# Peptides against a protein of PDB entry 5YCA: the designs that were tried, part 5

Target 1, 132 residues: chain A of PDB entry 5YCA
Amino acid sequence: RSLPAERNPLYKDDTLDHTPLIPKCRAQVIEFPDGPATFVRLKCTNPESKVPHFLMRMAKDSSISATSMFRSAFPKATQEEEDLEMRWIRDNLNPIEDKRVAGLWVPPADALALAKDYSMTPFINALLEASS

## One batch from the design tools (peptide)

Design b1_p11_1_s2 (made by RFdiffusion4, then SolubleMPNN; from b1_p11_1, 3 letters changed)
Fold by OpenDDE base, seed 4:
Structure b1_p11_1_s2 (fold): chain B 132 residues (1-132), chain A 11 residues (1-11)
Amino acid sequence: as target 1 above (132 residues)
Amino acid sequence: APLSLEELEAL
């Protein structure tokens, strides 16, 4: 697969210590028609554009939004590039689709695999380690 | 209908 050429400069160094990011995560209970669900979110701001994206974890099963990861990592990606990557994820990883929220959600191991590809390992480690 | 990611982020 081919990932977009330009990556969010926030993710220039995949080797950074993730622990300072843990307290930046926030847990939130969201009400859905079939009941409440807790999400953990981490605000990731592109240092050049100042545009934020939120990385998202379902607290209950630790599923991570792969779509949010992609959009944060590749701010100038086309819809076609996103569609291609989401298709790759479906074919090569173990995503789930949830009736409550859009996008592809992947288990922790898959999220860390994507994080390596997108150079955002510290952020995903922090998101996974944060309390809910 | 599922919440969009944009809607989820806005909550």
Scores: peptide ipSAE 0.572, ipTM 0.933, DockQ to the pose 0.955
Fold by OpenDDE base, seed 2:
Structure b1_p11_1_s2 (fold): chain B 132 residues (1-132), chain A 11 residues (1-11)
Amino acid sequence: as target 1 above (132 residues)
Amino acid sequence: APLSLEELEAL
């Protein structure tokens, strides 16, 4: 598959220690028609543009928004590029489409596989280890 | 309808 050419400079080094990021995560309860659900969020700010994106985890099953990962990693990607990647994820990983929230959500192992591809490993490790 | 990712981030 082809990933977008320009990547968020926040993710220039995939080998950094993730532990300092853990306390930066925040848990919140969101009310849905069928009841409350807890999400864990990590604010990721592009150091050049200063534009933030939030990486998102469903606390209960640790599913992570692949869509949010992609948008954070590739802030200049087109919708077509995103669609291609989401199709690849559907075909090659184990995504979940949740009726409460949009996008593709993937289990932890798949999230870490994507993180390697997007150079986001420290951030995804932190998001997975954060308390809820 | 599900929350968009933009809406989720805004909460």
Scores: peptide ipSAE 0.571, ipTM 0.933, DockQ to the pose 0.973
Fold by OpenDDE base, seed 3:
Structure b1_p11_1_s2 (fold): chain B 132 residues (1-132), chain A 11 residues (1-11)
Amino acid sequence: as target 1 above (132 residues)
Amino acid sequence: APLSLEELEAL
């Protein structure tokens, strides 16, 4: 597959220690028609554009929003590039589509595979280890 | 309808 050419400079080094990011994560309870659900969020700000994105984890099963990962990693990606990557994820990984929230959500192992591709491993490790 | 990612981030 072909990923977008320009990546968020926040993710310039995939080898950094993730532990300082853990306390930056925040748990949030959201009310849905069928009951409450807890999400863990990590705010990631592009150091050049100053535009933030939230990386998101479902607390219960540790599913991670692949769509949010992509949008954070590739700030200048086109809709066509996003659609192509989401199709690749459907064909090659194990995503779920939750009735409560939009986008593709992937289990921890798949999230870490994507994190390696997007050079954001420390951020996904922190998100997965944070308390809910 | 499910929450959009934009709506989810805004909460």
Scores: peptide ipSAE 0.569, ipTM 0.932, DockQ to the pose 0.948
Fold by OpenDDE base, seed 5:
Structure b1_p11_1_s2 (fold): chain B 132 residues (1-132), chain A 11 residues (1-11)
Amino acid sequence: as target 1 above (132 residues)
Amino acid sequence: APLSLEELEAL
């Protein structure tokens, strides 16, 4: 598959130590019609544009929002490019679609596979290790 | 309807 040409400069080095990012994560409880659910979020700010995106984890099963990963990694991607990547994820990984929240959510192993592709491994490791 | 990612981020 092909990914967008321009990547968020925040993710220039996939090998950085993730541990300093762990305390930057925040857990929050959100009320839904069928009950509360806890999410862990990590604010990721593009150092050039100063535009933030939040990486998101469902605390209970550690599912990660692949959609948020893509949007953070590729800030200039078109909707068509996003749709193509989401289709690739559906065809090649193990995503879930949750009735409570939009986008594709993937299990930890899939999230780390995507993180490698998007050069954002430290951020996903931190998000997965953060307390909830 | 599910929360959009934008709505989720805004909470």
Scores: peptide ipSAE 0.569, ipTM 0.932, DockQ to the pose 0.952

Design b1_p11_1_s3 (made by RFdiffusion4, then SolubleMPNN; from b1_p11_1 with S1A T4S)
Fold by OpenDDE base, seed 2:
Structure b1_p11_1_s3 (fold): chain B 132 residues (1-132), chain A 11 residues (1-11)
Amino acid sequence: as target 1 above (132 residues)
Amino acid sequence: APMSLEELEAL
């Protein structure tokens, strides 16, 4: 598959220690029509543009928003590029489409596979290890 | 309808 050419400079080094990022995560209870659900969020700010994105985890099953990962990693990606990647995820990984929230959500192992591809491993490790 | 990611992030 083809990924967008320009990547968020925040993710220039995939080998950094993730532990300092853990306390930066925040748990939040959100009310939905079928009841409350807890999400864990990690604010990721592009150091050049200063535009933030939030990486998101469902606390209960540790599913992570692949869509949010992609948008954070590739801030200049077109909708067509995103659609292509989401199709690849559907075909090659184990995504879930949740009725409460949009986007593709993937289990931890799949999230880490994507993190390697997007150079986001420290951030996804931190998000997975954060308390809820 | 599901909550958009933009709405989720804005909370």
Scores: peptide ipSAE 0.597, ipTM 0.939, DockQ to the pose 0.978
Fold by OpenDDE base, seed 3:
Structure b1_p11_1_s3 (fold): chain B 132 residues (1-132), chain A 11 residues (1-11)
Amino acid sequence: as target 1 above (132 residues)
Amino acid sequence: APMSLEELEAL
């Protein structure tokens, strides 16, 4: 597959220690028609554009929003590039489409595979280890 | 309908 050419400079080094990011994560309870659900969020700000994105984990099963990962990693990606990557994820990984929230959500192992591709491993490790 | 990612981030 072909990923977008320009990546968020926040993710310039995939080898950094993730532990300092753990306390930056925040748990939040959100009300849905079928009841409450807890999400863990990590705010990631592009150091050049100053535009933030939130990386998101479902607390219950540790599913990670692949869509949010992509949008954070590739700030200048086109809709066509996003659609192509989401199709690749459907064909090659194990995503779920939740009835409560939009986008593709992937289990921890798949999230870490994507994190390696997007050079954001420390951020996904922190998100997975944070308390809910 | 599912909550959009934009709406989720805004909470």
Scores: peptide ipSAE 0.595, ipTM 0.938, DockQ to the pose 0.956
Fold by OpenDDE base, seed 1:
Structure b1_p11_1_s3 (fold): chain B 132 residues (1-132), chain A 11 residues (1-11)
Amino acid sequence: as target 1 above (132 residues)
Amino acid sequence: APMSLEELEAL
């Protein structure tokens, strides 16, 4: 597959220690029509544009928003590029589509696979290890 | 309808 050419400079080094990012994660309870659900989120700010994105984890099953990962990693991606990647994820990984929240959500192993592709492993490791 | 990611991030 083809990923967008320009990547968020925040993710220039995939080998960094993730430990310092763990305490930066925040858990929050969100009310939905069918009841509350806890999410863990990590604020990721593009050091050049200063635009933040939040990486998101569902506390219950540790699923990670692949869509948010993609948008954070590739801030200049077109909708078409996003659609193509989401289709690839559907075809090659094990995403779920939750009725409460938009986007594709993938289990931890898939999230780490994507993290490697997007060069954001430290951030996903931190998100997965954070308490909820 | 599901909550958009933009809305989710804004919370």
Scores: peptide ipSAE 0.598, ipTM 0.939, DockQ to the pose 0.977
Fold by OpenDDE base, seed 5:
Structure b1_p11_1_s3 (fold): chain B 132 residues (1-132), chain A 11 residues (1-11)
Amino acid sequence: as target 1 above (132 residues)
Amino acid sequence: APMSLEELEAL
């Protein structure tokens, strides 16, 4: 598949130690019509543009927002490019579509596969290891 | 309707 050409410079090195990122994660309980759910979030700021995106994990099953990963990794991507990648994820990984929150959410193994593709491994490891 | 990612981030 084809990914957008320009990547967030925050993710220039996929091999960095993830442990310093763990305490930067925050757990949050959100109320939904069918009850509360806990999310873990990690603020990721593009060092050039200073625009933040939040990487998101559902605490209960550790599903990660693939949509948020993509948007963080490729800040200049078009909607068409995002749609193409989301279709690829549907066809090749094991995403879920949750009725409470938008976007595609993928299990930890899939998230790490995407993280490798997007050069985000330290950030996804930290998000997965953070307490909830 | 599901909560948008933008709304989720804003909480």
Scores: peptide ipSAE 0.597, ipTM 0.939, DockQ to the pose 0.959

Design b1_p11_1_s4 (made by RFdiffusion4, then SolubleMPNN; from b1_p11_1, 3 letters changed)
Fold by OpenDDE base, seed 2:
Structure b1_p11_1_s4 (fold): chain B 132 residues (1-132), chain A 11 residues (1-11)
Amino acid sequence: as target 1 above (132 residues)
Amino acid sequence: SALSLEELEAL
């Protein structure tokens, strides 16, 4: 597969210590028709454009939004590039489609595999370790 | 219907 050419400069170094990011995560209970669900969110701001994206985790099963990861990592990606990556994820990883929320959500191991590809490992580690 | 990611982030 091919990933977009330009990556968010926030993710220039995949080897940084993730622990300072843990307390920056926030848990939130959201009401859905079938009942409440808790999400953990991490605000990630592009240091050049100042545009934020939120990385998202379902607290209960630790599923991570792969779509949010992609959009944060590749802020200038086209819809076609996103669609191509989402198809790759469907074919190669173990995503779920939750009827309550849009996008592809992947289990922790898959999220960390994507994080390596997108150079955002510290952020995903922090999101996974944060309390809910 | 499902919440969009944009809606989820805005909550």
Scores: peptide ipSAE 0.517, ipTM 0.924, DockQ to the pose 0.965
Fold by OpenDDE base, seed 4:
Structure b1_p11_1_s4 (fold): chain B 132 residues (1-132), chain A 11 residues (1-11)
Amino acid sequence: as target 1 above (132 residues)
Amino acid sequence: SALSLEELEAL
C-alpha cells in the first residue's frame, strides 16, 4: 500500500517515551440513544499548522479509531488516499464497526501495528494505558 | 444515526 507523502511533524520520532502523554488523556461519558459509553481521547496538535485531532479509544474493549489515527498522521491526505488505507485495514486487520460512531475501529494489537506504520507508537501506547 | 468523528471530537 501507499501511504501519503507528508506526515504530521508531531510524529517525527516513534521512539519517544509515551509516559508523559498518559496524563494528557481524558475520559468522558457520551450519551447515545441506547445508553452511555465511555471514551478516552488524546488531543494531538500539529506543531506547524496548529490543527488538532483527537485520538479515540472505546474504554470498554480498548478499540482505537483507525480513521482518527490516519487523519492525525496525514493532514494533507486526499479522500482517495484515506479510502485506500481504510480498505487495506479492512482487508488485512480486524476492524469493527460500531453503530454509535463512524469510522473503522481496531483492537489494540492492530492499533499498535498501524501506529508503527504511521510513526505514532508513543501516542497509541499512552492512549491504551490511560485510565477510564 | 452514528456520530461522525468530527461530532465525536466536538463533544
Scores: peptide ipSAE 0.520, ipTM 0.924, DockQ to the pose 0.972
Fold by OpenDDE base, seed 5:
Structure b1_p11_1_s4 (fold): chain B 132 residues (1-132), chain A 11 residues (1-11)
Amino acid sequence: as target 1 above (132 residues)
Amino acid sequence: SALSLEELEAL
């Protein structure tokens, strides 16, 4: 598949140590109509534009928002490019749909596969290892 | 309805 040409410079090195990022993650409880759910989030700021995006994990099953990953990795992507990638994820990975939150969410193994493609492995490893 | 990612980030 074809990914957007320009990537967030935050993700220039996929091999960096992820452990310093773990304490930067934050857990929060969100109240939904059918009860509370805990999310873990990691603030990722583009060092050039200074625009932040939050990577998101559902604490209970460790599913990761693929949509948030894509938007963080490819800040100049069009909606059409995002839609194309989300369709690819539906066709090739194992996304889940949750009626409480928007976007595509994927299990940890799929998140790490995407992280490799997007060059953001340290950030996803940190998000997965953070306490909730 | 589902919480948007933008709304989730704002919480």
Scores: peptide ipSAE 0.519, ipTM 0.924, DockQ to the pose 0.954
Fold by OpenDDE base, seed 1:
Structure b1_p11_1_s4 (fold): chain B 132 residues (1-132), chain A 11 residues (1-11)
Amino acid sequence: as target 1 above (132 residues)
Amino acid sequence: SALSLEELEAL
């Protein structure tokens, strides 16, 4: 598949040690109509544009928002490019669609596969290892 | 109604 041409310069080096990012993650309980759920989030700021995105994990099953990963990695992507990637994820990985939150959420192994594709491995490793 | 990712980030 083809990914957008321009990637967030935050992710220029996929080989960096992830451990310094772990304490930057934050857990929060969010109230939904059918009850509370805990999320872990990591603020990722584009060093050039200064625009932040939050990478997000559902604490209970460690599902990661693939949509947030894509938007953070490819901040100039069109909606069409996002839709194509989300369709690819549906066809090739194991995403879930949670009634409480938008976007595609993928299990840890799929998240790490996407992280490799998007050059985000340190950030996803940190997000997965953070406490909740 | 599901929270958008934008709404989720704003929390």
Scores: peptide ipSAE 0.520, ipTM 0.924, DockQ to the pose 0.943

Design b1_p11_2 (made by RFdiffusion4)
Fold by OpenDDE base, seed 3:
Structure b1_p11_2 (fold): chain B 132 residues (1-132), chain A 11 residues (1-11)
Amino acid sequence: as target 1 above (132 residues)
Amino acid sequence: SPMTLEELEAK
């Protein structure tokens, strides 16, 4: 597969210590028609454009939004590029499509595989280790 | 219908 050419400069170094990011994560309870669910979120701001995105984890099963990862990592990606990557994820990983929230959600191991590809391993490690 | 990611982020 071909990933977008330009990556968020926030993710220039995949080898950073993730532990300082853990306390920056926030848990929140969101009400849905069938009941509440807890999510953990990490605010990631592009240091050049100053545009923020939130990386999202379902607290209960630690599923991570692959869609949120892609949109944060590739701020200038086209819709076609996103569609292509989401298709690749469907074909090669183990995503779920939750009835309550949009996008593709992947288990921790898949999230870490994507994180390596997107150079955002410290951020995903922090998101996975944060309290809920 | 499912909540969009934009809506989820805004909560």
Scores: peptide ipSAE 0.566, ipTM 0.935, DockQ to the pose 0.963
Fold by OpenDDE base, seed 5:
Structure b1_p11_2 (fold): chain B 132 residues (1-132), chain A 11 residues (1-11)
Amino acid sequence: as target 1 above (132 residues)
Amino acid sequence: SPMTLEELEAK
């Protein structure tokens, strides 16, 4: 697969300590037609454009929104590029389609694999370790 | 229909 050429400069260093990011995560309860569900989110702001994206985790099973990761990592990606990556994820990882929320959600191990590809490892580690 | 990620982020 081919990832978009331009990556969010927030993710220039994949080796940073993730622990300072843990307390920056926030848990929230969202009401859905079938009942409430808790999500953990981490605000990630592009240091150049100042545009934020939120990385999202389902608290219950620790599934991470791969879509949110992609959009944060590649802020200038086209819809076609996103669709291509989502298809790759479907073919190569173990994504979940949730009826309550859009996008592809992947288990922790898959999220970390994507994080490596997107240079987001500290952020995903923090998101996974945060309390809910 | 499922909640969009944009809607989820806005909560």
Scores: peptide ipSAE 0.564, ipTM 0.934, DockQ to the pose 0.965
Fold by OpenDDE base, seed 2:
Structure b1_p11_2 (fold): chain B 132 residues (1-132), chain A 11 residues (1-11)
Amino acid sequence: as target 1 above (132 residues)
Amino acid sequence: SPMTLEELEAK
């Protein structure tokens, strides 16, 4: 597959220690029609544009929003590029489609595989290790 | 309908 050419400079070094990012994560309860659900969020700000994106984890099963990962890693990607990547994820990984929230959500192992491809491993490790 | 990621981030 082909990923977008320009990547968020926040993710220039995939080898950084993730532990300082853990306390930056925040858990919050969101009310849905069928009841509350807890999400863990990590604010990721592009150091050049200053535009933030939030990486998202479902606290209960540790599913990670692949869509949020892609949008943070490739902030200038087109909708077509996103659609192509999401199709690849459907065909090659184990995503779920939750009826409460949009996008593709993947289990931790798949999230880490994507993180390697997007050069954002420290951020996903921190998000997975944060308390809820 | 599902909550969008933008809506989720805005919470």
Scores: peptide ipSAE 0.562, ipTM 0.934, DockQ to the pose 0.966
Fold by OpenDDE base, seed 1:
Structure b1_p11_2 (fold): chain B 132 residues (1-132), chain A 11 residues (1-11)
Amino acid sequence: as target 1 above (132 residues)
Amino acid sequence: SPMTLEELEAK
């Protein structure tokens, strides 16, 4: 597959220690029609554009929003590029489409695989280790 | 209808 050419400079170094990011994560309860659900989120700000995106984890099963990862990693990606990647994820990983929230959500192992591809491993490790 | 990621982030 082909990923977008330009990546968020926030993710220039995939080898950084993730532990300082853990306390930056925030847990919150979101009310849905069928009841509350807890999410953990990590604010990721592009150091050049100053535009933030939030990486999202479902607290209960630790599913990570692959869509949020992609949008954070590739801020200039087209909708077509996103659709292509989401199709790849659907075909090659184990995503979940939740009725409550949009996008593709993947289990931790898949999230870490994507994180490697997107050069954002420290951020996903922190998101997964944060308390809920 | 599912909540969009943008809406979720805005919470």
Scores: peptide ipSAE 0.565, ipTM 0.934, DockQ to the pose 0.963

Design b1_p11_2_s1 (made by RFdiffusion4, then SolubleMPNN; from b1_p11_2, 4 letters changed)
Fold by OpenDDE base, seed 2:
Structure b1_p11_2_s1 (fold): chain B 132 residues (1-132), chain A 11 residues (1-11)
Amino acid sequence: as target 1 above (132 residues)
Amino acid sequence: APLSLEELEAL
């Protein structure tokens, strides 16, 4: 598959220690028609543009928004590029489409596989280890 | 309808 050419400079080094990021995560309860659900969020700010994106985890099953990962990693990607990647994820990983929230959500192992591809490993490790 | 990712981030 082809990933977008320009990547968020926040993710220039995939080998950094993730532990300092853990306390930066925040848990919140969101009310849905069928009841409350807890999400864990990590604010990721592009150091050049200063534009933030939030990486998102469903606390209960640790599913992570692949869509949010992609948008954070590739802030200049087109919708077509995103669609291609989401199709690849559907075909090659184990995504979940949740009726409460949009996008593709993937289990932890798949999230870490994507993180390697997007150079986001420290951030995804932190998001997975954060308390809820 | 599900929350968009933009809406989720805004909460």
Scores: peptide ipSAE 0.571, ipTM 0.933, DockQ to the pose 0.950
Fold by OpenDDE base, seed 3:
Structure b1_p11_2_s1 (fold): chain B 132 residues (1-132), chain A 11 residues (1-11)
Amino acid sequence: as target 1 above (132 residues)
Amino acid sequence: APLSLEELEAL
């Protein structure tokens, strides 16, 4: 597959220690028609554009929003590039589509595979280890 | 309808 050419400079080094990011994560309870659900969020700000994105984890099963990962990693990606990557994820990984929230959500192992591709491993490790 | 990612981030 072909990923977008320009990546968020926040993710310039995939080898950094993730532990300082853990306390930056925040748990949030959201009310849905069928009951409450807890999400863990990590705010990631592009150091050049100053535009933030939230990386998101479902607390219960540790599913991670692949769509949010992509949008954070590739700030200048086109809709066509996003659609192509989401199709690749459907064909090659194990995503779920939750009735409560939009986008593709992937289990921890798949999230870490994507994190390696997007050079954001420390951020996904922190998100997965944070308390809910 | 499910929450959009934009709506989810805004909460």
Scores: peptide ipSAE 0.569, ipTM 0.932, DockQ to the pose 0.925
Fold by OpenDDE base, seed 5:
Structure b1_p11_2_s1 (fold): chain B 132 residues (1-132), chain A 11 residues (1-11)
Amino acid sequence: as target 1 above (132 residues)
Amino acid sequence: APLSLEELEAL
């Protein structure tokens, strides 16, 4: 598959130590019609544009929002490019679609596979290790 | 309807 040409400069080095990012994560409880659910979020700010995106984890099963990963990694991607990547994820990984929240959510192993592709491994490791 | 990612981020 092909990914967008321009990547968020925040993710220039996939090998950085993730541990300093762990305390930057925040857990929050959100009320839904069928009950509360806890999410862990990590604010990721593009150092050039100063535009933030939040990486998101469902605390209970550690599912990660692949959609948020893509949007953070590729800030200039078109909707068509996003749709193509989401289709690739559906065809090649193990995503879930949750009735409570939009986008594709993937299990930890899939999230780390995507993180490698998007050069954002430290951020996903931190998000997965953060307390909830 | 599910929360959009934008709505989720805004909470």
Scores: peptide ipSAE 0.569, ipTM 0.932, DockQ to the pose 0.930
Fold by OpenDDE base, seed 4:
Structure b1_p11_2_s1 (fold): chain B 132 residues (1-132), chain A 11 residues (1-11)
Amino acid sequence: as target 1 above (132 residues)
Amino acid sequence: APLSLEELEAL
């Protein structure tokens, strides 16, 4: 697969210590028609554009939004590039689709695999380690 | 209908 050429400069160094990011995560209970669900979110701001994206974890099963990861990592990606990557994820990883929220959600191991590809390992480690 | 990611982020 081919990932977009330009990556969010926030993710220039995949080797950074993730622990300072843990307290930046926030847990939130969201009400859905079939009941409440807790999400953990981490605000990731592109240092050049100042545009934020939120990385998202379902607290209950630790599923991570792969779509949010992609959009944060590749701010100038086309819809076609996103569609291609989401298709790759479906074919090569173990995503789930949830009736409550859009996008592809992947288990922790898959999220860390994507994080390596997108150079955002510290952020995903922090998101996974944060309390809910 | 599922919440969009944009809607989820806005909550």
Scores: peptide ipSAE 0.572, ipTM 0.933, DockQ to the pose 0.932

